# Peptides against a protein of PDB entry 4U39, part 106

Target 1, 302 residues: chain A of PDB entry 4U39
Amino acid sequence: SIKVIGVGGGGNNAVNRMIENEVQGVEYIAVNTDAQALNLSKAEVKMQIGAKLTRGLGAGANPEVGKKAAEESKEQIEEALKGADMVFVTAGMGGGTGTGAAPVIAQIAKDLGALTVGVVTRPFTFEGRKRQLQAAGGISAMKEAVDTLIVIPNDRILEIVDKNTPMLEAFREADNVLRQGVQGISDLIATPGLINLDFADVKTIMSNKGSALMGIGIATGENRAAEAAKKAISSPLLEAAIDGAQGVLMNITGGTNLSLYEVQEAADIVASASDQDVNMIFGSVINENLKDEIVVTVIATG

## One batch from the design tools (peptide; made by RFdiffusion4, then SolubleMPNN)

Design b2_p18_8_s3 (from b2_p18_8, 6 letters changed)
Fold by OpenDDE base, seed 3:
Structure b2_p18_8_s3 (fold): chain B 302 residues (1-302), chain A 18 residues (1-18)
Amino acid sequence: as target 1 above (302 residues)
Amino acid sequence: MKVTVQVYRDGKLVATYE
């Protein structure tokens, strides 16, 4: 089974966005120290952590409280994760609960033998220096606790949206990018396409790889496959070129009109931009909610 | 979607709400 754990406010917003977009074949778990915020989750499983420590009042933006809350609730987290083959841990770094609890939860998943993937955001620069410093510590702890850590720099999201985008919409876009990172991987395993991957293929690319970068491209029209692939490999979310990666995981998602030719065209573009010795795997997914769009997701590891 | 809320205290399940 595949489990997605949203940790803290940002992680739970991302999980809500996944549920709203009907991401299939995954179990959702919402984790928070704030009981009121947890009640707003759409997840089937809701877990309050650190009930004794926080009394459900949240972590007060303190990562040490988030860490201790997860440690207090270790046995419950183990029970909720039991039997998972793969665990996604999603969080917005820089806060109290997400920053402190996500590494503890990730370590629990890894110790249970699950393929453990972190999908996390760095805070926007406008959230202030304190959040950036807290996020750096949380990301460092996540790297030690996961098989692969996808880090999304929120400031790079501002390069793909209008400069006049309100702060609230920028956070919604960050939640959407977290959704795309999880869905881009989970759909390769759980959703039928023209080219299906198994869990063993994904495990080979993602096991013990450390940090990863993600690029996304979306396009429409006659050359949509080529355009989406080119956008993915040149995505502002890629802080480095993919030609230095040891492994590449690619998802090509389209509607019912997605052709094998389009899949091959997109794969050839990504392969041509990668190292010749790279271990590249790619899958295709059919999403009936996509009409004329193709979405290419690239994850570069190593 | 039927939401099941599990409430834990001191490592023990204390309530399940369906």
Scores: peptide ipSAE 0.034, ipTM 0.523, DockQ to the pose 0.016
Fold by OpenDDE base, seed 5:
Structure b2_p18_8_s3 (fold): chain B 302 residues (1-302), chain A 18 residues (1-18)
Amino acid sequence: as target 1 above (302 residues)
Amino acid sequence: MKVTVQVYRDGKLVATYE
């Protein structure tokens, strides 16, 4: 089974966005120290952590409280994660609960033998220096606790949205990018109730790789596959080029008119931009809700 | 939502899931 755990406010917002977009083949778990915020989760499984420590009042933007809350609830987290083959841990770094609890939850998943993938955000610069410093500490702790860590720099999201985008919409876009990171991987391996035959390949590419980069490209029209692939490998979300990556996961998602030729064309572009000895796996997803749009997600590891 | 997943390895289609 594949489990997605949203940790704290940002992680739970991302999980809500995943549920709203009907991401298939995954179980959703919402984790928070704030009981009121947790009640707003759309996840089937909701877990309050640190009930004794916080009394359900949240972590007060203190990562140490988030950490201790997860430690207090270790046995409950273990039970919720039991039987998972893969665990996605998603959080907005810089807060109390997400920053502190996500590394603990990730370590629990890893200790249970699950392929553990972190998909987290760095705060926007406008959230202030304190949030950035807390996020840096949380990201460092996540890196040690996961097999692969995808870090989304929120400031780079501002390069792909309108300059006049309201702050609230920028956060919604961050939630959407978190969704795309999880879905881009989960769609390669998840069928309803099954892990596919290629889970071993995904595990080979993602196990003990540390930091990973994610690129996203979206396009329409006659050359949409090639354009989406080119946008993905040059995405502002990439902190570096993918040419040094030892492993690449690619997802191409389109409507019912997505052709095998388009999938191959996109894959060839991504492969050509990668290391000569790259271990690349790619999949395509038909989403009937997409019209002429193609979405390419690239995850580069190593 | 109907989702079809096609998995490729080394540029070859290896599996299709419906």
Scores: peptide ipSAE 0.006, ipTM 0.304, DockQ to the pose 0.296
Fold by OpenDDE base, seed 4:
Structure b2_p18_8_s3 (fold): chain B 302 residues (1-302), chain A 18 residues (1-18)
Amino acid sequence: as target 1 above (302 residues)
Amino acid sequence: MKVTVQVYRDGKLVATYE
């Protein structure tokens, strides 16, 4: 099975966004130290961690409390993750619960033998230096606990949104980028809960790769596939060029009118921007909600 | 370069190209 665990406020918002967008083939788990915030989750499985430590009042923006809360609830986390072939751990770094608990949860998933993928955000610079420092510690701990870690720099989201975008909408966009990171991978797995050839290929590219980069491109019109691919490889979310990657996962998602020609055109663009010796896997996904849009997600590993 | 194409519809694998 594929499980997605949202950890803390940002992770739970991302999970809610995934559920609202009807991301298929995954089981959702919401984890929080704040019981009131947890009640707002749309996830089927809701887990309060650190009930003794926090009494459901949250981690007070302290990562050490988040860590201890996950450690207190280790057995419950193990039971919730049992039988997962793949686990996504999603969180907003810089807070208490997400920063502290996400690495512990990721390690539990990895110790259970799941392919463990972190999809996390760095806080915006405007959230302050304390959050940035806490996030750096959490990201470092996540790198040791996962097979692959996708880090989304929220400041780069400001480059893809209008300058007048309200702060609340910028956070919603961060939740959407987290969704795209999870969905871009999960949609490449044909049958959730089974180890098959597609899962084995994804595992080969993502297992023990450490940090990964993600690019996203969206386009419409006659050249939408090529435009979306070009936007993905030049995405502000890519902190480095993809030509140094040893592995590339590419998702090409379109509506019912997505053609094999468009898929090939997009794949050729990404391949041409990649190293000649790269292991590249690309998938095409039909999403009726996209109508005339194509979304290209590129994940570069190694 | 090893390239594998997987085509999904409604969350199901419908084609694989190697």
Scores: peptide ipSAE 0.000, ipTM 0.281, DockQ to the pose 0.126
Fold by OpenDDE base, seed 1:
Structure b2_p18_8_s3 (fold): chain B 302 residues (1-302), chain A 18 residues (1-18)
Amino acid sequence: as target 1 above (302 residues)
Amino acid sequence: MKVTVQVYRDGKLVATYE
């Protein structure tokens, strides 16, 4: 089974976005120290952590409180994660609960033998230095607790959105990018028949790889596949080129008119931008909600 | 939502799932 755990406010917003976009083949768990915020989650499983420590009032933007809250609830987290083959831990880093609890939850997942993938955001620079410093500490802790850590630099989202984009929309886009990171991987393995064949390959690419980068490209029109692939490999979300990556995961998502030719064209572009010895796996997904749009997600590991 | 997954390895289609 694949489990997605949203940790704290940002993680829970991302999980809500995943549910709203009907990401298939995953179980959703919402984790928070704030009981009121947790009640707003759309996840089937809702877990309040640190009930004794916080009394449900949240972590007060203190990562140490988030950490202790997860430690307090370790047994319940273990039970919720039991039987997972893969665990996604998603959080907005820089806050109290997400920053502190996500590494603890990730470690629990890893200790249970799940392939543990972190998908987290760095805060926007405008959230202030304190958030950035807290995020850096949390990311460092996550790196030790996961097999692969995808870090999304929120400031780079500002390069792909309109300059006049309201702050609220920038946060929504961050939630969407978190969704794309999880979905880009989960869609490759979510089908029961795929797990037996493809989970091993995904595991080979993602196990003990440390930090990963993600690029996203979206395009329409006659050359949409090529354009989407080119945008993905040149995405501002990629803080470095995909060259030098030891592993590449690629997802090509399109509507019902997505052709094998388009998939191959996109894959060839990404492969050409990657090292010759890269371990590359890619899949295509038909999403009926997509019309003429192709979405290419690239995850570079190692 | 109907989802069709096509899996490629080394540039070759290896599986299709519906």
Scores: peptide ipSAE 0.017, ipTM 0.324, DockQ to the pose 0.309

## One batch from the design tools (peptide; made by RFdiffusion4, then SolubleMPNN)

Design b2_p19_1_s1 (from b2_p19_1, 12 letters changed)
Fold by OpenDDE base, seed 5:
Structure b2_p19_1_s1 (fold): chain B 302 residues (1-302), chain A 19 residues (1-19)
Amino acid sequence: as target 1 above (302 residues)
Amino acid sequence: SRQFDWIETENGYLAIVKP
């Protein structure tokens, strides 16, 4: 089974976005220290952590409170994660609960033997230096606790949105990028009948790889596959070129008109941009909601 | 051009780069 755990406000917003976009084949768990915020989660499983410590009042933007809250609730977290083959831990770094609790939760998942993938955001620069510093600490702790950590630099989202985009919409886009990171991987595994093989291949690429980079490309029109692939490998979300990656996961998602040729074309472009010795797996997914759009997600590991 | 092993799935295709 695949479990997605949203940790704190940002993580739970991302989980809500995943549920709203009908990401299939995953179980959703919402974790928070704030009981009121937790009640707004759309996840089937809701877990308040640190009830004794926080009394449900949240972590007060203190990562140490988030950490201690997860530690207090370790047994409950273990129970919620039990039997997962893969665990996604999603959070917005820089806050209290997400920053502090996500590494603890990730470690619990890893200790249970799950392939543990972090998908987290760095805060925007405008959120202030304190959040950046807290995020850096949380990201460092996440790297030690996961098999693969995808870090989304929120400031790079500003390069793909209009300069006049309201702050609230920028956060919504960050939640959407978190969704794309989880979905881009989960869709590769959630294929009926091939899960074990696909999971083994994904596990080979993602196990103990540390930091990963993600690129996303979207295109329409006659050359949409090639354009989407080119956009993905040149995405502002990529802090480095993919040519040095030891592993690459690629998801090509399109509507019902997605052709094998388009999948091959996109895969060939990404493969050509990657190292010759790279371990690469590609999946294509049909999403009827995309109509004429193709979305290419590239995750580079190692 | 790299060669791929293509596997048809219920939801699309999986491609594995050939060594």
Scores: peptide ipSAE 0.034, ipTM 0.478, DockQ to the pose 0.703
Fold by OpenDDE base, seed 4:
Structure b2_p19_1_s1 (fold): chain B 302 residues (1-302), chain A 19 residues (1-19)
Amino acid sequence: as target 1 above (302 residues)
Amino acid sequence: SRQFDWIETENGYLAIVKP
């Protein structure tokens, strides 16, 4: 089974976005120290952590409180994650609960023997230096606790949105990018497509790889596959070129009109941009909601 | 262009980039 655990406000917003976009084949778990915020989650499983420590009032933007809250609730987290083959831990780094609890939850998942993938955001620069410093500590702790850590730099999201985009919409886009990171992997396993991967293939690429980068490309029209692939490998979300990656996981998602030729064309572009010795795996997914769009997601590991 | 090996799986095909 695949479990997605959203940790804190940002993680829970991402999980809500996943549910709203009907991401299939995964179980959703919402974790928070704030009981009121947790009640707004759309996840079937809701877990309040650190009830004794916080009394449901949240972590007060303190990562140490988030950490201790997860430690207090360790047995409950273990029970919720039990039997998972794969666990996605999603969080917005820089806050109290997400930053502190996500590494603890990730370690619990890993200790249970699940393939543990972190999908987290760095805060926007405008959120201030304190959040950036807290995020750096949380990311470091996550890197030790996961098999693969996908880090999304929120500042790079601002490069792909209009300069006049309201702050609320920028956060929604961050939630959407988190969704794309999880879905880009989970669909390869859980969603039937033209090319399906087994869990063992994904495990080979993602086990003990450390940090990863994600690129996303979306296109329409006659050259949509090539354009989407080119956008993915040149994505602002990629802080480094793909040619330095030891592993590449690629998802090519299209509507019912997605052709094998388009899949091959997109895969060839990504492969050509990758190192010759790269271990590259790709899958294709059919999503009826995309109609004429192709979405290429590239995850570069190593 | 890189060549791919296509492996038939129970659920479809896996494409592996040839070294």
Scores: peptide ipSAE 0.024, ipTM 0.435, DockQ to the pose 0.382
Fold by OpenDDE base, seed 3:
Structure b2_p19_1_s1 (fold): chain B 302 residues (1-302), chain A 19 residues (1-19)
Amino acid sequence: as target 1 above (302 residues)
Amino acid sequence: SRQFDWIETENGYLAIVKP
């Protein structure tokens, strides 16, 4: 089974976005120290952590409180994650609960033997230096606790959205990018496509790889596959070129008109941009909600 | 262009980039 655990406000917003976008084949768990915020989750499983420590009032933007809250609730987290083959831990880094609890939860998942993937955001620069510093600490802790950590730099989202995008919409886009990161992997396992991957293949690429980068490309038209692939490998979300990656996981998602030729074309472009010795796997997914769009997601590991 | 190895799996096909 695949479990997605959203940790804190940002993680729970991402989980809500996943549910709203009907991401299939995964179980959703919402975790928070704030009981009121947790009540707004659409997840089937809702877990308040650190009830004794916080009394449901949240972590007060303190990562140490988030950490201690997860430690207090360790047994409950273990129970919720038990039997998962794969666990996605999603959070917005820089806050209290997400930053502190996500590494603890990730370690619990890993200790249970699940392939543990972190999908987290760095805060926007406008959220302030304190959040950036807290995020850096949380990311460092996540790296030690996961098999693969996908870090999404929120500031790079501003490069792919309109410059006039309201701040609230920028946060929604961050939630959407978190969704895309989880879905880009989970769909390869859980959703039938033209080319399906097994869990073992995904595990080979993602197990004990440390930091990963994600690129996303979306395109329409006759050359949509090639354009989407080119956009993915040149995505602002990639803080480095994919040519240094030891592993590449690629998802090519399209509508019912997605052709094998388009999948191969996209894969060839990504492969050509990758290191000669890269271990690259790719899958294709059919999403009936996509009309003429192709979405290419590239995850570079190592 | 890089060549791919196609592996049949229980769930379909896996394409792996050839070294």
Scores: peptide ipSAE 0.014, ipTM 0.365, DockQ to the pose 0.396
Fold by OpenDDE base, seed 2:
Structure b2_p19_1_s1 (fold): chain B 302 residues (1-302), chain A 19 residues (1-19)
Amino acid sequence: as target 1 above (302 residues)
Amino acid sequence: SRQFDWIETENGYLAIVKP
């Protein structure tokens, strides 16, 4: 069983984006201290945390309130996570609930024996220094609480989007990048017939690896696979080159016309950019909605 | 170039790097 937990406003927006994009093979849980915001979640499981502490009014952008709210609701979180083999904890760092509660939730998942993966964002610089400092503290706490932590630097998203992109669209893109991080991994595991072997290999690559980097590439045309792979390994989201990574997960997603040759070509490019001794897993997924597009997601661990 | 074992799945392909 794979569970995805959205924590706080940013995490819940990401979960909503995952549901809207029909990410399969996962159970969605929305967690928030704000009861009104929680009601807007599309997740099947909705959990209000810290009901006594916050009275459903949210964490007031205070991470300590978010932490205490998750601690108050520990037993309920444990019950919701029980039986999960893998848990994704997604949040926007810098806020109250996400920053404070996500590390607590991640630790609960890890203590239950689940492979625990954090997929979180750093706030944009324009959100202010206070949010950046809060996010740094939350990310540090997440690193200790997870097996692998994927950190999306939102400022790097601004390098991918048009300079005139409205602020609201920049946040939507951050939600989409969080979706891609979760989906890029979950699709590798949720594929029928290979789940047991694939999960063991994913677990080997992701267990106790600490920080991970993610790159995304999208392309169309005759060389779309190669171009998408090259874009992924040179993605602005990668704070460092993948050549030093001990583990690499690669997802190649295309339409019904995706060929084995294209998958091989993309895999060879990523493998050639990686360390010779890297443990590398590649998955290919068919998504009919992509038409002529190929999406390559690379996650580098270790 | 690294060699891969290719496994066909319902949703596509999985490639595992050969040791």
Scores: peptide ipSAE 0.016, ipTM 0.360, DockQ to the pose 0.684

Design b2_p19_1_s2 (from b2_p19_1, 11 letters changed)
Fold by OpenDDE base, seed 1:
Structure b2_p19_1_s2 (fold): chain B 302 residues (1-302), chain A 19 residues (1-19)
Amino acid sequence: as target 1 above (302 residues)
Amino acid sequence: MVKLDLKETENGYLAIKKP
């Protein structure tokens, strides 16, 4: 089974966005120290952590409280994650609960033998230096606790959106990018397409790889596959070129009109931008909601 | 043209670029 665990406010917002976008074949778990925020989750499984420590009042933006809250609730987390083959741990880094609890939860998943993938955001620079410093500590702890850690640099989202984009929309886009990171992997395993991956292939690319970068490209029209692939490999979300990655995981998602030729064209572009010795795997997914759009997601590991 | 190994799976094809 594939489980997605949203940790704290940002992680739970991302999980809500995944549920709203009908991401299939995954079980959703919402984890928070704030009982009121947890009640707003759309996840089937809701877990309050650190009930004794926090009394449901949240972590007060303190990562040490988030950490201790997850440690207090370890047995409940183990029970909720038991039997998962793969666990996605999603969080907004820089907060109290997400930053502190996500590494603990990730370690629990890894200790249970699940392929453990972190999908996390760095805070925007405008959220202030304290959040950036807390996020750096949380990312470091996540890197040790996961097989692969996808880090989304929120400041790079501002390069994709209009300069006049309201702050609230920038946060919604961060939640959407977290969704795309989880869905881009989970769909390769859980959703039938023209080219399917097995869990063993994904595990080979993602096991013990440390930090990963994600690029996304979306296009329409006659050359949509090539354009989407080019956008993915040049994505502002890629803090570094795909050149030098040890592994590449690619998802080509399209509507019912997605052709095998388009999938091959997109794959050839990404493979041509990657090192010759790269272990590259790719899959395709059919999403009826995309109509004429193609979405290419690239995850570079190593 | 990148040489992709296509492996048939139960649900389609897996394409892997191996070193």
Scores: peptide ipSAE 0.022, ipTM 0.447, DockQ to the pose 0.484
Fold by OpenDDE base, seed 3:
Structure b2_p19_1_s2 (fold): chain B 302 residues (1-302), chain A 19 residues (1-19)
Amino acid sequence: as target 1 above (302 residues)
Amino acid sequence: MVKLDLKETENGYLAIKKP
């Protein structure tokens, strides 16, 4: 089974966005130290952590409280994650609960033998230096606790959206990028397409790889496959070129009109931008909610 | 109103939505 665990405010907003977009074939778990915020989750499973430590009042933006809350609730986290083949741990780094608890939860998932993937955000520069420093510590701890860590630099989202985008919309876009990172992988396993991957294929690319980068491209029209692939490999979310990656995971998602030719064209573009010795795997997904759009997601590991 | 099964645990609660 595939489990997605949202940790703290940002992680739970991302999980809500996944549920609203009907991401299939995954079980959702919401984790928080704030009982009131947790009640707003759409997840089927809701877990309050650190009830003795925090009394449900949250972590007060302190990562050490988030860490201790997850340590207090270790047995409950183990019970909720038991029997998962794959665990996505999603969080916004820089806060108290997400920054402190996500590494502890990731380590628990890994110790249970699940393929453990972190999908996390760095805070925007406007959130202030304290959040950036807290996020750096949380990202370092996540890297040690996961098989693969996808880090989304929120400041790069501001290069994709209008410069006048309100702060609230920038946070919604960060939640959407977290959704795209989880869905781009989970759909390859859980959702049928023209080319299906199994869990073993994904495990070969993602096991013990450390840091990963993600690129996303969306296009419409006659050359939509080629345009989406070119946008994915040149995505502002890629802090480095795909050139030099040891592994590449590619998802090509389209509507019911997605052709095998379009899938091959997109795969050839990404392969041509990658090293000759790269371990590349690609799958296709049919999403009936996509009309004329193709979405290409690329994850570069190593 | 979605009926939640609340499992009390020593260190918190687990709530599962029943269909």
Scores: peptide ipSAE 0.023, ipTM 0.422, DockQ to the pose 0.014
Fold by OpenDDE base, seed 2:
Structure b2_p19_1_s2 (fold): chain B 302 residues (1-302), chain A 19 residues (1-19)
Amino acid sequence: as target 1 above (302 residues)
Amino acid sequence: MVKLDLKETENGYLAIKKP
């Protein structure tokens, strides 16, 4: 089974966005120290952590409170994650609960023998230096606790959205990018396509790889596959070129008109931009909602 | 031109980059 655990405010917003977009084949768990915020989750499983420590009032933007809250609730987290083959831990780094609790939850998942993937955001620069410093500590702790850590640099989202995008919409786009990171991997396992991957293949690419970067490309028209692939490998979300990655996981998602030729064309572009010795695995997914769009997601590991 | 090996699986194809 695949479980997605949203940790703190940002992680739970991302989980809500996943549920709203009908991401299939995953179980959703919402975790928070704030009981009021937790009530707004759309997840079927809701877990309040650190009830004794915080009294449901949240972590007060302190990562140490988030950490201790997860430690207090360890047995409950273990029970909720039990029997998962794969666990996605999603959080916005820089806050209290997400920054502190996500590494603890990830370690619990890993200790249970699940393939543990972190999908986290760095805060925007406008959220201030304190959040950036807290996020750096949380990301470091996440890297030790997961098999693969996908880090989304929120400031790079500002390069793909309109410059006049309101702050609230920039956060919604960060939640959407977190969704795309989870869905881009989970769909390869859970959703039938033209080229399916097994869970063992995903494990081979993602087990003990450390940090990862994600690129996304979307295109329409006659050259949509090639354009989507080119956009994915040149994505502002890739803080580094995919050249130098030890592993590449690629998802090519299209509508019912997606051809094997388009899948191959997209895969060849990504493979040509990657190192010769890269372990590249790709799958394709059919999403009837995309109509004429192709979405290429690239996860670069190592 | 990177040659991908297509491995047939129970649920479809796995594409592996050939060295």
Scores: peptide ipSAE 0.015, ipTM 0.342, DockQ to the pose 0.377
Fold by OpenDDE base, seed 5:
Structure b2_p19_1_s2 (fold): chain B 302 residues (1-302), chain A 19 residues (1-19)
Amino acid sequence: as target 1 above (302 residues)
Amino acid sequence: MVKLDLKETENGYLAIKKP
């Protein structure tokens, strides 16, 4: 089974966005120290952590409180994650609960033998230096606790949105990018397509790889596969070129009109931009909600 | 032309590029 655990406010917003976009084949768990915020989650499983420590009043933007809250609730987290083959831990780094609890939850998942993937955001620069410093500490702790950590640099989202985009829309786009990171991987396993991956193939690319980068490309029209692939490998979300990656996981998602030729064309472009010795795997997903669009997601590991 | 090893899976094909 695949479980997605949203940790704290940002992680729970991302989980809500996943549920709203009908991401299939995954179980959703919402974790928070704030009981009122947790009640707003759309997740089937809702877990308040650190009830004794916080009294349901949240972590007060303190990562140490988030950490201790997860430690207090370790047994409940273990029970919620039990039997998962894969666990996605999603959080907005820089807060109290997400930053502190996500590494603890990730370690619990890993200790249970799940393939543990972190999908987290680095805060926008406008959220201030304190959040950036807290996020850096949380990201460091996540790297040790996961098999693969995808870090979304929120400031790079500002390069793909209009300059007049309201702050609230920038946060919604961050939640959407977190959704795309989880869905881009989970769909390869859980959603039938033209080219499906088994869990063992995904595990080969993602097991004990540490930091990963994600690129996304979307295109329409006659050359949509090639354009989406080119956009993915040149995505602002990639903090480095993919040519240094030891592993590449690619998802090519299209509508019912997606052809094997388009899948091959996209794969050839990403493969040509990658190292010759790269271990590259790719899957294809059919999303009936996509009309003329192709979405290419690239996860570069190593 | 990248030689892709296509592995049939229960739900489709896996394409693996092995160097």
Scores: peptide ipSAE 0.026, ipTM 0.471, DockQ to the pose 0.488; fails the geometry check

